Peptides against a protein of PDB entry 4QMF. Designs and how they scored, part 5

Target 1, 175 residues: chain A of PDB entry 4QMF
Amino acid sequence: ESSFMTLFPKYRESYLKTIWNDVTRALDKHNIACVLDLVEGSMTVKTTRKTYDPAIILKARDLIKLLARSVPFPQAVKILQDDMACDVIKIGNFVTNKERFVKRRQRLVGPNGNTLKALELLTKCYILVQGNTVSAMGPFKGLKEVRRVVEDCMKNIHPIYHIKELMIKRELAKR

## One batch from the design tools (peptide; made by RFdiffusion4, then SolubleMPNN)

Design b1_p8_7_s1 (from b1_p8_7, 3 letters changed)
Fold by OpenDDE base, seed 5:
Structure b1_p8_7_s1 (fold): chain B 175 residues (1-175), chain A 8 residues (1-8)
Amino acid sequence: as target 1 above (175 residues)
Amino acid sequence: ELEFLPLP
């Protein structure tokens, strides 16, 4: 039996309560059991005797990790698909100054979210900037690109630089 | 669709 637990922040509790039946139903298709603990503030996933694919538990682990980081259920549940990977990038430790952190995090989003949308389109990833993490879902190649851009942004390399590079690479690949 | 992005 394999199990994984993820803690979630208190502000996610109400949302997780509302969608937990949908989480259960999605995991039941794979014979993965799940538990929401509101006292501890945790989500647990575990294999059962009926779990056919042992690898699905790792995807279930990633599902609860994404949910804990404010990814909406309709997006997070796509992690159960074979072609979908995810990453949760910790950004809170790159900068000690809170104002500098907020400023650099805002650069990832950009005006009206346009910088983030451009990065999503170029990498073929879903990207959510929330709190001290960036959650991404997509192909492994795209996730690697997202992590580079996100980490470099926290290191004061502007995302637009990488976006331009990705645009050029995309146009060259169409020729 | 990718909108016009200014140069860095």
Scores: peptide ipSAE 0.018, ipTM 0.617, DockQ to the pose 0.154
Fold by OpenDDE base, seed 1:
Structure b1_p8_7_s1 (fold): chain B 175 residues (1-175), chain A 8 residues (1-8)
Amino acid sequence: as target 1 above (175 residues)
Amino acid sequence: ELEFLPLP
């Protein structure tokens, strides 16, 4: 039997408690058991004797990982689809100065979220910038592009450069 | 270990 556990922050507890019946229902379709521990602040997923596909446990692991990183359930549950992958990019360790971190993180979002929306459209990914992580969901190619843009932004390469490059590549692929 | 980095 395969099992995975993920810790979540206290500020997620109320939300996770509210949606946990929906998590259970989604995983029950695949015969994956799940447990929410409110004392430890953990989510666990495990295979059962009725789990037919052993690979679905890896998707269940990714589901609880996304939920712990503030991804809403209606988006996070899409990870159970075969064509969907995810990535959780740690951004908190690229800069020591808090103000510099906040400024670089804000560049990923941009004015009114327009930079983030452009990146989502170009990569065909969902992207959530929250705290010290960026969570992304989508095709593997798009996720690779998102990780590059996010990491380079934290290395002081402005996202607009990559957005322009992705726009040019998209125009060339239509011809 | 995915160190849970709390939201600052």
Scores: peptide ipSAE 0.023, ipTM 0.660, DockQ to the pose 0.031
Fold by OpenDDE base, seed 2:
Structure b1_p8_7_s1 (fold): chain B 175 residues (1-175), chain A 8 residues (1-8)
Amino acid sequence: as target 1 above (175 residues)
Amino acid sequence: ELEFLPLP
């Protein structure tokens, strides 16, 4: 039997309690067992004797990881689809200065979220910037592009540069 | 359709 556990921050507890029946129902379709431990503050997923696809447990692991990182359930549950991948990019360790960190993280979002929306559209990914992580979901090619832009932003390369590059590449692919 | 995101 394969099992995976993830811890979640206390501020997620109320939300996770609310959606846990929906998590259970989604995983039951794949014969994956799940447990929410409110004392430890953990989520666990496990294979059962009825689990047919051994790869689905890895998707279940990614589901609980996304939920722990504040991705909402209606978006996170899409990870169970075969064509969907995810990435959780740690951004908190690129910059020691808190003000510089906040400034660079804000560049990923941009004015009114326009920079983030542009990046989502160009990469065909969902992207959530929260705390010390960026969570992304989408096609594997798009996820690689998102990771590059996010990490480069934390290294002081402005996201607009990559957005312009991605726009040009997209227009060239339409000829 | 990517509506033209205005370049900042």
Scores: peptide ipSAE 0.015, ipTM 0.606, DockQ to the pose 0.096
Fold by OpenDDE base, seed 4:
Structure b1_p8_7_s1 (fold): chain B 175 residues (1-175), chain A 8 residues (1-8)
Amino acid sequence: as target 1 above (175 residues)
Amino acid sequence: ELEFLPLP
């Protein structure tokens, strides 16, 4: 038996309670058991005797991790697809000054979310900036690029630099 | 194919 547990912040409780039947139904297709503990504030996923693919438990682990980091269920459930990977990038530890942290985090989003949307399009990833983490879902290559841009942004390298680089690389790959 | 990319 393989099991994974993830804690979630209190502000997610109401949402997770609302969608938990959908989580259960999605995991039941793979014979993965799941438990929502509202007292502890945890989600657990477990293999069962009927689990056919033992690797699906790792995807179920990633599902609950994404849900804990405010990814909506209709997006997070796509992690169960074989071609879909995810990353949860911790950004809260790069800067000690709160105002500097907020400023650098806002650069990832940009005016009207345009910086984030550009990065999503170039990397073919979904990206959610929330709290002290950035959650990303997509192809492994794209996730590697997202992590670089996100971490460098927190290190005071503006995302626009990497966006320009990714645009050039994409144009060159079409020739 | 990328039809449009918003300015960052």
Scores: peptide ipSAE 0.019, ipTM 0.608, DockQ to the pose 0.080

Design b1_p8_8_s2 (from b1_p8_8 with F6Y E8D)
Fold by OpenDDE base, seed 4:
Structure b1_p8_8_s2 (fold): chain B 175 residues (1-175), chain A 8 residues (1-8)
Amino acid sequence: as target 1 above (175 residues)
Amino acid sequence: EILFDYSD
């Protein structure tokens, strides 16, 4: 059997407890077993003898990873679809100064979330900025762009710069 | 943090 485990922060416990039956139901369709350990603060997924698709365990792994990083279940569960990929981008180690970190992270979101919304639209990805990570879901090509923008933002390259580039590329691709 | 375990 194959299994994956991820730890989750304490502040996610109440939510995960609430939605875990839904997680179980979703994974049961694929004959993937799952365990929520509230003592350890972990989620585990594992194949069973009835698992028919060996690759689905990797998607289950991604599911719990996303859930651990505050992605809501209705969105995270989409990772089980064949055409959906995800990325959890660590942003907490780019800047040592806390205030600078917060400032740059806020740039990803922008006024009224407009920067993030623009990036989501251009990359066709779902993007969630939370804590020390940015979680993204979508096509691989889009995810690659998201990671670039996110990491560059933490390196003091404003997201608007990349958004403009993406807009131009998109327009050119329509021709 | 993702940990992989393989067992029979």
Scores: peptide ipSAE 0.022, ipTM 0.631, DockQ to the pose 0.015
Fold by OpenDDE base, seed 1:
Structure b1_p8_8_s2 (fold): chain B 175 residues (1-175), chain A 8 residues (1-8)
Amino acid sequence: as target 1 above (175 residues)
Amino acid sequence: EILFDYSD
């Protein structure tokens, strides 16, 4: 049997405890077992003898990965759908200076979150910037664009440039 | 950070 475990930060414990019954119910539909370990601070998913589709365990892996990175359950659970993919982009290792890191991360979000919202719309992805990671959910094409923009942002290429580029490409595709 | 542990 296959199993995956992920650790989560302490600040997520209360939320995960609150929604874990919902996680269990969602995974039970696919005969995937799950365990929340509050002492270790970990989530585990595993196949059972009743698991019919072995590929669903990878979706379950992605689910707990997303939950660990602060994605709300109603959004994260969509990863169990066949047409939904995700990416967790580590952004904390691009810059050594904390202030520079925070500044560049803020550029990705933008005033009132408008920059991030524009990126979400253009890529048709859900995007959550939290801590040292950016979590994204959506089509593979969109996810590829998100990763490019996010990483370039941390490399001091402003997201506005990419957003404008994506807007132009979108307009050209409509013609 | 994300840590995965795989067991079969």
Scores: peptide ipSAE 0.026, ipTM 0.641, DockQ to the pose 0.019
Fold by OpenDDE base, seed 5:
Parts: structure tokens; sequence; C-alpha cells
Structure b1_p8_8_s2 (fold): chain B 175 residues (1-175), chain A 8 residues (1-8)
């Protein structure tokens, strides 16, 4: 038997409570049990005697991890698909100055979210910037690219540099 | 924070 637990911030409680029946139903299809503990502020997933594929518990682990970081359920639940991977990138420890942190984080989003949208398209990933983390979902190759751009941004390398590079690589790959 | 327990 395998079990995984993740803590979630208080501000996420109301949403998680609202969608937990949907989480339960999605995991029931794979005979994975789940528990929402509102006192502790935790989500738990565990295999059961009826769990056929033991590897699905790792997907369930990723699901609750994504939900804890504000990824909406309709998107997060896609992690249960075989071809879908995810990454939660911690960005809060790159810069000590709060103002500098906020500015660099905002660069990832860009005007009207256009920078983030461009990155999503080029990497074929879903990307959510929230608090001290960036959550991403997509193919493994795309996720590696996202992490590179995100971490470099926090290291004061503007995302536009990487976006231009990705665009060029994309065009070259078509030829 | 992710906690895990493996006991199959």
Amino acid sequence: as target 1 above (175 residues)
Amino acid sequence: EILFDYSD
C-alpha cells in the first residue's frame, strides 16, 4: 500500500472543499482513495486492495500537489492521463528582496499575460504563476523548457530572450 | 510539502 499527503494553504480550503467530490470521483475510477482533512489542511491519496495499476498513485500524488498550488481541478485532473506530466517550480527563494521578487515574477506574466501565453504555446504546456511557485503541465520536454525559462527569469534573465530562442528553434524544426 | 508512506 502506498500513500501520499500534501499540505495546502488556508486560502485554498474553500475551493478544495467545493471540488472534493469531483476529485473523489476521478480517483475512484482508478480505485485510489483520498481524504481531505480541513483541520490539518492536508490532502491524502492512497492505494486500495482494488488498485490495479500501482503507478497511478504517483499521478494521484501529482494531482493533489497541483491542487494545493491553486491549479483548478479541470486542468489538474488531466495529470491522470498517461502522456501528461507536471512540475511545481519554487521561485520564492531566488531573490531575498520582495520588490525585486515581484518584479521578476511579473516578467513571467508580462503585459496582459502575453509573455506567459507565448511561453505556453511554444512549450505546449499549461503554466500558472501563483505566489511562490509556478505550476506547469505538459510534455516532459516542454516542462524542462518551462523550468529553464522560469528559473532564469528569477535569475534576472528576461523571458523574452528565451521566447525568441524558442521561436527560432521552432521555425528551424519545421524546415 | 509532500509526505509519503510506502507499505505494500
Scores: peptide ipSAE 0.025, ipTM 0.635, DockQ to the pose 0.015
Fold by OpenDDE base, seed 2:
Structure b1_p8_8_s2 (fold): chain B 175 residues (1-175), chain A 8 residues (1-8)
Amino acid sequence: as target 1 above (175 residues)
Amino acid sequence: EILFDYSD
């Protein structure tokens, strides 16, 4: 029997309470048990004797990880699908200067979110920039690209450079 | 966040 637990920040508590019944229902379909501990500020998922596919616990682990990092439930729950992967990219440790961090993080989003939208389209990923992490969901190849762009952005390589590269690659793939 | 895992 396998179990995973993830801590969540206090500001997520109210939201998690509102959607936890939905989480439970989604996981019940796979006979995965789950617990929301508001005192500790944790989410736990675990297999049961009725769990048919033991591998689903890993997806349940990812689900609570995504929820902890502010991904909305309707999006996060898609991780339970076989063709969906995710990545939580820690960006807070690349730059110690707060102003520089904020500036570079904003570059990922861009004016009116256009930079992020372009990256999402090119990688076929969902991407959420929030706090000290970037959460992404999508195909494995796309996730690799997202991580590279995100980390490079924190290293002062503007995302526009990578977006151009991805655009070129897309055009080549169509031919 | 911190992730913990264990097996029973």
Scores: peptide ipSAE 0.020, ipTM 0.646, DockQ to the pose 0.017

Design b1_p8_8_s3 (from b1_p8_8 with F6Y S7R)
Fold by OpenDDE base, seed 1:
Structure b1_p8_8_s3 (fold): chain B 175 residues (1-175), chain A 8 residues (1-8)
Amino acid sequence: as target 1 above (175 residues)
Amino acid sequence: EILFDYRE
């Protein structure tokens, strides 16, 4: 059997309590067991004797990972679909200066979230910037692009540069 | 197999 655990931050506790029954129901369909530990601040998923598809546990792992990083359940649960992949990109260690970190992270979002929305559309991904991570869900190709843009942003390459590049590539692909 | 991920 396989089991995966993830810790979540304290600020996420109230939400996770609220939606945990939904998590349980979603995973029950695949005979995956799950546990929410509010004392430790952890989520656990595990296979059972009735788990038919052994690969689904990896998707369950991804589910709790996404939930821990503030992805809403209605979006996160889509990871259980075969055609959906995800990535949790750690951005907190690219710079040591907190002010610089905040500035670069804000560039990913942009004014009124417009930069992030543009990136989502171009990559066909869902993207959530939260704390020290960026969570993304979508096709593998799109996820690869998202990771590049996100990491480069933290390395002081402005996202607008990549967005323009992606737009050009998109237009060329249509021809 | 038991694996642990820490996220904060």
Scores: peptide ipSAE 0.033, ipTM 0.668, DockQ to the pose 0.022
Fold by OpenDDE base, seed 5:
Order: sequence, then structure tokens, then C-alpha cells
Structure b1_p8_8_s3 (fold): chain B 175 residues (1-175), chain A 8 residues (1-8)
Amino acid sequence: as target 1 above (175 residues)
Amino acid sequence: EILFDYRE
């Protein structure tokens, strides 16, 4: 049997408790077992003797990874679909100064979240900026673009330049 | 087999 375990921060505990029955039900459809350990602060997914597709455990791994990083369940559960991929981008180690970190992270979000919304539209991805990570879900091509923009932003390259580039590329592709 | 993943 194969199993994966992911730790989650304390502030996520209350939410995970609330939706864990839904997680269990979603994974039961694939005969994947799951455990929420509130003492350790961990989520675990496991194959069972009834698991038909052994590859689904990797999707389950991704599910708990996304949940640990504050992605809501209705969105995170979409990772179980074959055509859906995800990426959790660590952004907390690009700069040591906290104020600089917050400033650059805010650039990614933009006024009223408009920068992030534009990036989501152009890459066809769901994107959540939370804490020291950016979680993204979507097609592989889009995910690659998201990671580039996110990491460049933390390296002091403003997202607006990438957004403009993506807009131009989209316009040219429609011709 | 247990595989561990921690997100900071």
C-alpha cells in the first residue's frame, strides 16, 4: 500500500475539520482512504486493496497538499480530474526582509485583486496567494506561466510586464 | 509506505 502525508498549519485546523467528511466522500469514490490527525496536524491518504487505479493516489496527494495551503475544498477537489494539474509555489525564501516580501507579494495581487484576476484569465488557472505560497490549478502550460510570473515577481520583476506579454501573445494567436 | 510532504 502507498500513502502520503502532508502537514498543515494550526490556523487551518478548524476548516479542515469542517470539510473532512466531504474529503472522505470524494476519495471513497476511488477507494482511497484518508486520515485527519489533529494532534500531529497532518493529513494522510492511502491506497486500499480496492483501489483500482494506482495513479489516483498521486491525485489524492495533490489534494491534501492544496488543502494544507488554504485552497477551498470545492476548488481543490477538482484536482482529482484527469485534465487538472496543480502547483504550490514557495515564495517565502526569495527575500529576507519581511516588508519587501509583503510588498512584492502585494504586487502579484494588485489593486482589488485585479492583477491576479488578469493572470488567472490569461493562463486559464485558478491562483491563490496565501502566506508563503502561491497555489495554482489548471493546465500544465498555464501552470508554467504562473510559476514564471510569480517567481519573477518575487525577484522584483513586476507582473504587469508579463501580463502585457501574455495579452499580446493571445491576440496574435487568434489571428 | 509513508511519504512525507511539509509545506512551510
Scores: peptide ipSAE 0.034, ipTM 0.672, DockQ to the pose 0.021
Fold by OpenDDE base, seed 2:
Structure b1_p8_8_s3 (fold): chain B 175 residues (1-175), chain A 8 residues (1-8)
Amino acid sequence: as target 1 above (175 residues)
Amino acid sequence: EILFDYRE
């Protein structure tokens, strides 16, 4: 039996309670068991004797990881699809100064979220900037690009540099 | 096998 547990912050508790029946139903299709522990503040997924694909437990692990980092269920549940991958990028430890951290995180989002939207389109990924993490879902190639841009942003390389580069690469790939 | 991941 394989089992994975993820702790979630207190502010996610109310939301997770409301969608947990949907989580259970989605995982039941794959014969994966799940438990929401409100006392400990944890989510657990487990294989069962009826689990057909042993690799699906890793997808379930990723599902609860995404949910813990504020990804909405309708988006997070897409991780169970074979062609969908994800990444949770920790950004809180790149900068010790709080004001500098906030400024760099805001650069990633940009005015009216336009920088983030551009990055999503260019990488074909879903991207959520929340707290001390950036959650991304999409193709592996796109995720690799997202992580590079996000980490570089926290290292004081403005995302606009990468956006321009990705735009050029996209145009070249159409030829 | 039990594996643990923490998010705050």
Scores: peptide ipSAE 0.035, ipTM 0.670, DockQ to the pose 0.021
Fold by OpenDDE base, seed 3:
Structure b1_p8_8_s3 (fold): chain B 175 residues (1-175), chain A 8 residues (1-8)
Amino acid sequence: as target 1 above (175 residues)
Amino acid sequence: EILFDYRE
C-alpha cells in the first residue's frame, strides 16, 4: 500500500470542506481512498486492494498538492488525466527583502494579469501565482518554460524578455 | 508512506 499526505493552510479549510465530496468521487473512480483531516489540517491519499493502476497514486498525490496551494478543484482534478503534468515552484527563497519579493512577484502577473495570461497562452499551461508558490499545469515542455520564466523573474530578469523570445520561437516554428 | 508540506 502506498500513501501520501500534505498539509494545507488554515484559510483553505472552508473551501476544501465544500469540494471534498467531489474529490472523493473523482478518486473513487480509480479506487484511491482519501481523507480530509481538519484537526491536523492535512489531506491524505492511499491505494486500496482494488487499485488497478499503482501509478495513479502519484496523480492523486499531485492533486492534493495542487489543492493545498489554492488551485480550484475543477482545474486541479485535470491532473488525473494521463497527459497532464504539474509543477509547484517555490519563489519565496530567491530574495530576502520583502518589498523586492512583492515587486518581482507582481511582475509575473503584470497589468491586469496580461503578463501571466500571455505566458499561459505561449506555454499552453495553467498558471496560478499564490503566496510563496507558483502552481502550473500542462505539458512537460511548457512546464519547463514556465519554471524558467518564473525563477528568472525572481532573479530580476523581466518576464517580458522571455515572452518576446517565446513569441519569436513560435513564429519560427510555423510551417 | 511519503509526507510533504506545501503550507504557505
Scores: peptide ipSAE 0.027, ipTM 0.660, DockQ to the pose 0.024

Design b1_p8_8_s4 (from b1_p8_8 with F4Y F6Y)
Fold by OpenDDE base, seed 1:
Structure b1_p8_8_s4 (fold): chain B 175 residues (1-175), chain A 8 residues (1-8)
Amino acid sequence: as target 1 above (175 residues)
Amino acid sequence: EILYDYSE
């Protein structure tokens, strides 16, 4: 049997309590068991004797990982679909200065979230910037692009550069 | 943050 556990921050507890029944129902369809431990602040998923597809546990692992990083359940649960992948990109270690970190992280979002929205559209991914991580869901090709843009942004390469590049590539692909 | 466990 396979089991995976992830910790979640305290500020996430209230939300997770609220949606945990929905998590349980979603995973029950695949005969994956799950546990929310409010004392430890952890989520656990595990296969059962009735689990037929052994690969689904990996998606369940990804589900709780996404939930721990503030992805809303209606979006996170899509990870259980075969064609959906995800990536949790750690961005907190690229710079030591907090102010610099915040500024670079904000560049990913942009004015009124327009930069992030553009990146989402171009990569066909869902992207959530929260805390020290960026969570992304979508096709592998798009996820690769997202990670590149996100990491480069934290390395002081402005996302606009990559967005322009992606736009050009998209136009060329349509021809 | 993620622990892996496998039990036969």
Scores: peptide ipSAE 0.024, ipTM 0.651, DockQ to the pose 0.015
Fold by OpenDDE base, seed 5:
Order: sequence, then C-alpha cells, then structure tokens
Structure b1_p8_8_s4 (fold): chain B 175 residues (1-175), chain A 8 residues (1-8)
Amino acid sequence: as target 1 above (175 residues)
Amino acid sequence: EILYDYSE
C-alpha cells in the first residue's frame, strides 16, 4: 500500500483541525485513509485494502499539499476530480532581498487583486498567492501558463506583459 | 512530501 505525508506550518493548524472531518469524509468516498498529526504538524494519506483506483492516492497527495499551502478546503477538494490538476510554485528563492521579493510578489496580485483575477480568467485556473508559494488549480495547459507568469514575475518580468499577450492570443483563437 | 510503502 502507498502513503504520502506533507508538513504544514503552525499557522494552518487551527484551520486544518476545523475542516479535517470534511477531509476525512471526502477521502472516505475513495477508501483513502488520512491522519492529521498535530504534534508533528503533518497530514498523511494512505491507500487501504478497499481502495479501488490506485491513482486516487496521487490526488489525495495533492489535496494535502494544497491544504498545507493555505488553499481552502472547498477549493482544494476539487483536486479529486479527474480533470483537475494543481501546481505549488515556490517563489521564495528567486530573490534574496526581502523588499524586492515583496514587491514582485505584490505585482502578481496587483491593485485590488485585479492582476491575479485577470490571470485566473485567462488561464481558467484558481490561483492563491500565499507566503513563499503560489498554488494553482486548473487544466494542465493553464497551469503551465500560470507557472510561466509567476516565475517570470519573480524574475522581474511584469505580469501585465504576459496578460496582454494572453489576451491577444485568446482573441486570435476565437477567429 | 514523503512517500512510504507499507503493509496493512
């Protein structure tokens, strides 16, 4: 049998405790067992003898990964759907200067979150910027676009450039 | 992330 574990930061503990029954119920439908360890600060998912689809454990792995990075449960649980993929993009190591990091990360969000919303619409993805990671959920091709924009942003290529290009490509594809 | 193989 297979098991995956992920650590979560202390600030997520209260929330995870609150929703863990919902996590358990969602995974029970697929006969996947799960454990929340508050001492270690970890989440674990496991196949059981009753697990029918062995591939679902990989989806469960992704679920706890998303939850660890502050994605709310109602959104994260969608990863269990066949057509849904995800990506957790590490952004904390692109720059060493904290102020520069904060500025570039803020560019991803934009004023009133409008930059991020535009990117979500164009890529058909859910995107959450939190701490040193950006979590994204959606179709694989959309996720590839998100990762490119996010990483380029941390490399000092403004997201507006990519958004403009995506808009143009979208219009051309409709013709 | 850590992967384990185990027996029930």
Scores: peptide ipSAE 0.025, ipTM 0.650, DockQ to the pose 0.014
Fold by OpenDDE base, seed 2:
Structure b1_p8_8_s4 (fold): chain B 175 residues (1-175), chain A 8 residues (1-8)
Amino acid sequence: as target 1 above (175 residues)
Amino acid sequence: EILYDYSE
């Protein structure tokens, strides 16, 4: 049997407590057990003898990973669907200067979140910029594009450049 | 951080 555990920040504790029954119910459908440890600050998922799909534990792993990175449950639980993939992109280690980090991270979001929304639409992904990570959910192709844009942004390549490129590619694909 | 544990 397989088991995965992830730690979560203290500020997520209240929310996780609130939705944990929903997590349990969602995973019970797949005979995956789960545990919320408030002392350690961890979430655990594990297969049981009744787990019929061994691969579902990997999706459960991803679920708790997403929840730990502030993705809300109604969105995160979609990871259990066969056609949904995810990526948690660590962005906190690209730059050492805090001010530079904040500025570049803000570029991902843009005015009124318009940059991020454009990226979501173009990649068909859900994207959440929170803290030192960017969480994304969607098709593999879209996720690959998101990771590229996000990492390049942290490397001082403005997302607008990639958005323009993606727009052009999309138009070409319609032809 | 995710930890992997295989028991059975």
Scores: peptide ipSAE 0.023, ipTM 0.641, DockQ to the pose 0.016; fails the geometry check
Fold by OpenDDE base, seed 4:
Structure b1_p8_8_s4 (fold): chain B 175 residues (1-175), chain A 8 residues (1-8)
Amino acid sequence: as target 1 above (175 residues)
Amino acid sequence: EILYDYSE
């Protein structure tokens, strides 16, 4: 039997407790068991004797990973679909200066979230910037692009440059 | 508190 566990920050506890029945129901469809440990602050998923798809446990792993990083359940649960992938990009270690970190992270979002929205559209991904991570869900190709933009942003390459590049690539692909 | 949810 396979199992995976992830820790979640304290501020997520209330939400996770609220939606855990939904998590359980979603995973039950795949005969994956799950445990929410409010003392330890962890989520666990594990296969059962009735699990018919051995690969689904990996998606369940991803589900709890996403939930731990503040992705809402209605979005996170989509990871259980075969055509959906995800990535949790750690951004907290690129910059030592806190002020610089905040500034660069804000660039990813942009005014009124417009930069992030543009990136989501161009990559066909869902993207959530939260704390020291950026969570993304979508096709592998899109996820690769998201990671590049996100990491480069933290390296002081403004996302707008990548967005322009992606726009050009999209236009070329339409021909 | 620990919540246990297992598939039937």
Scores: peptide ipSAE 0.034, ipTM 0.686, DockQ to the pose 0.013

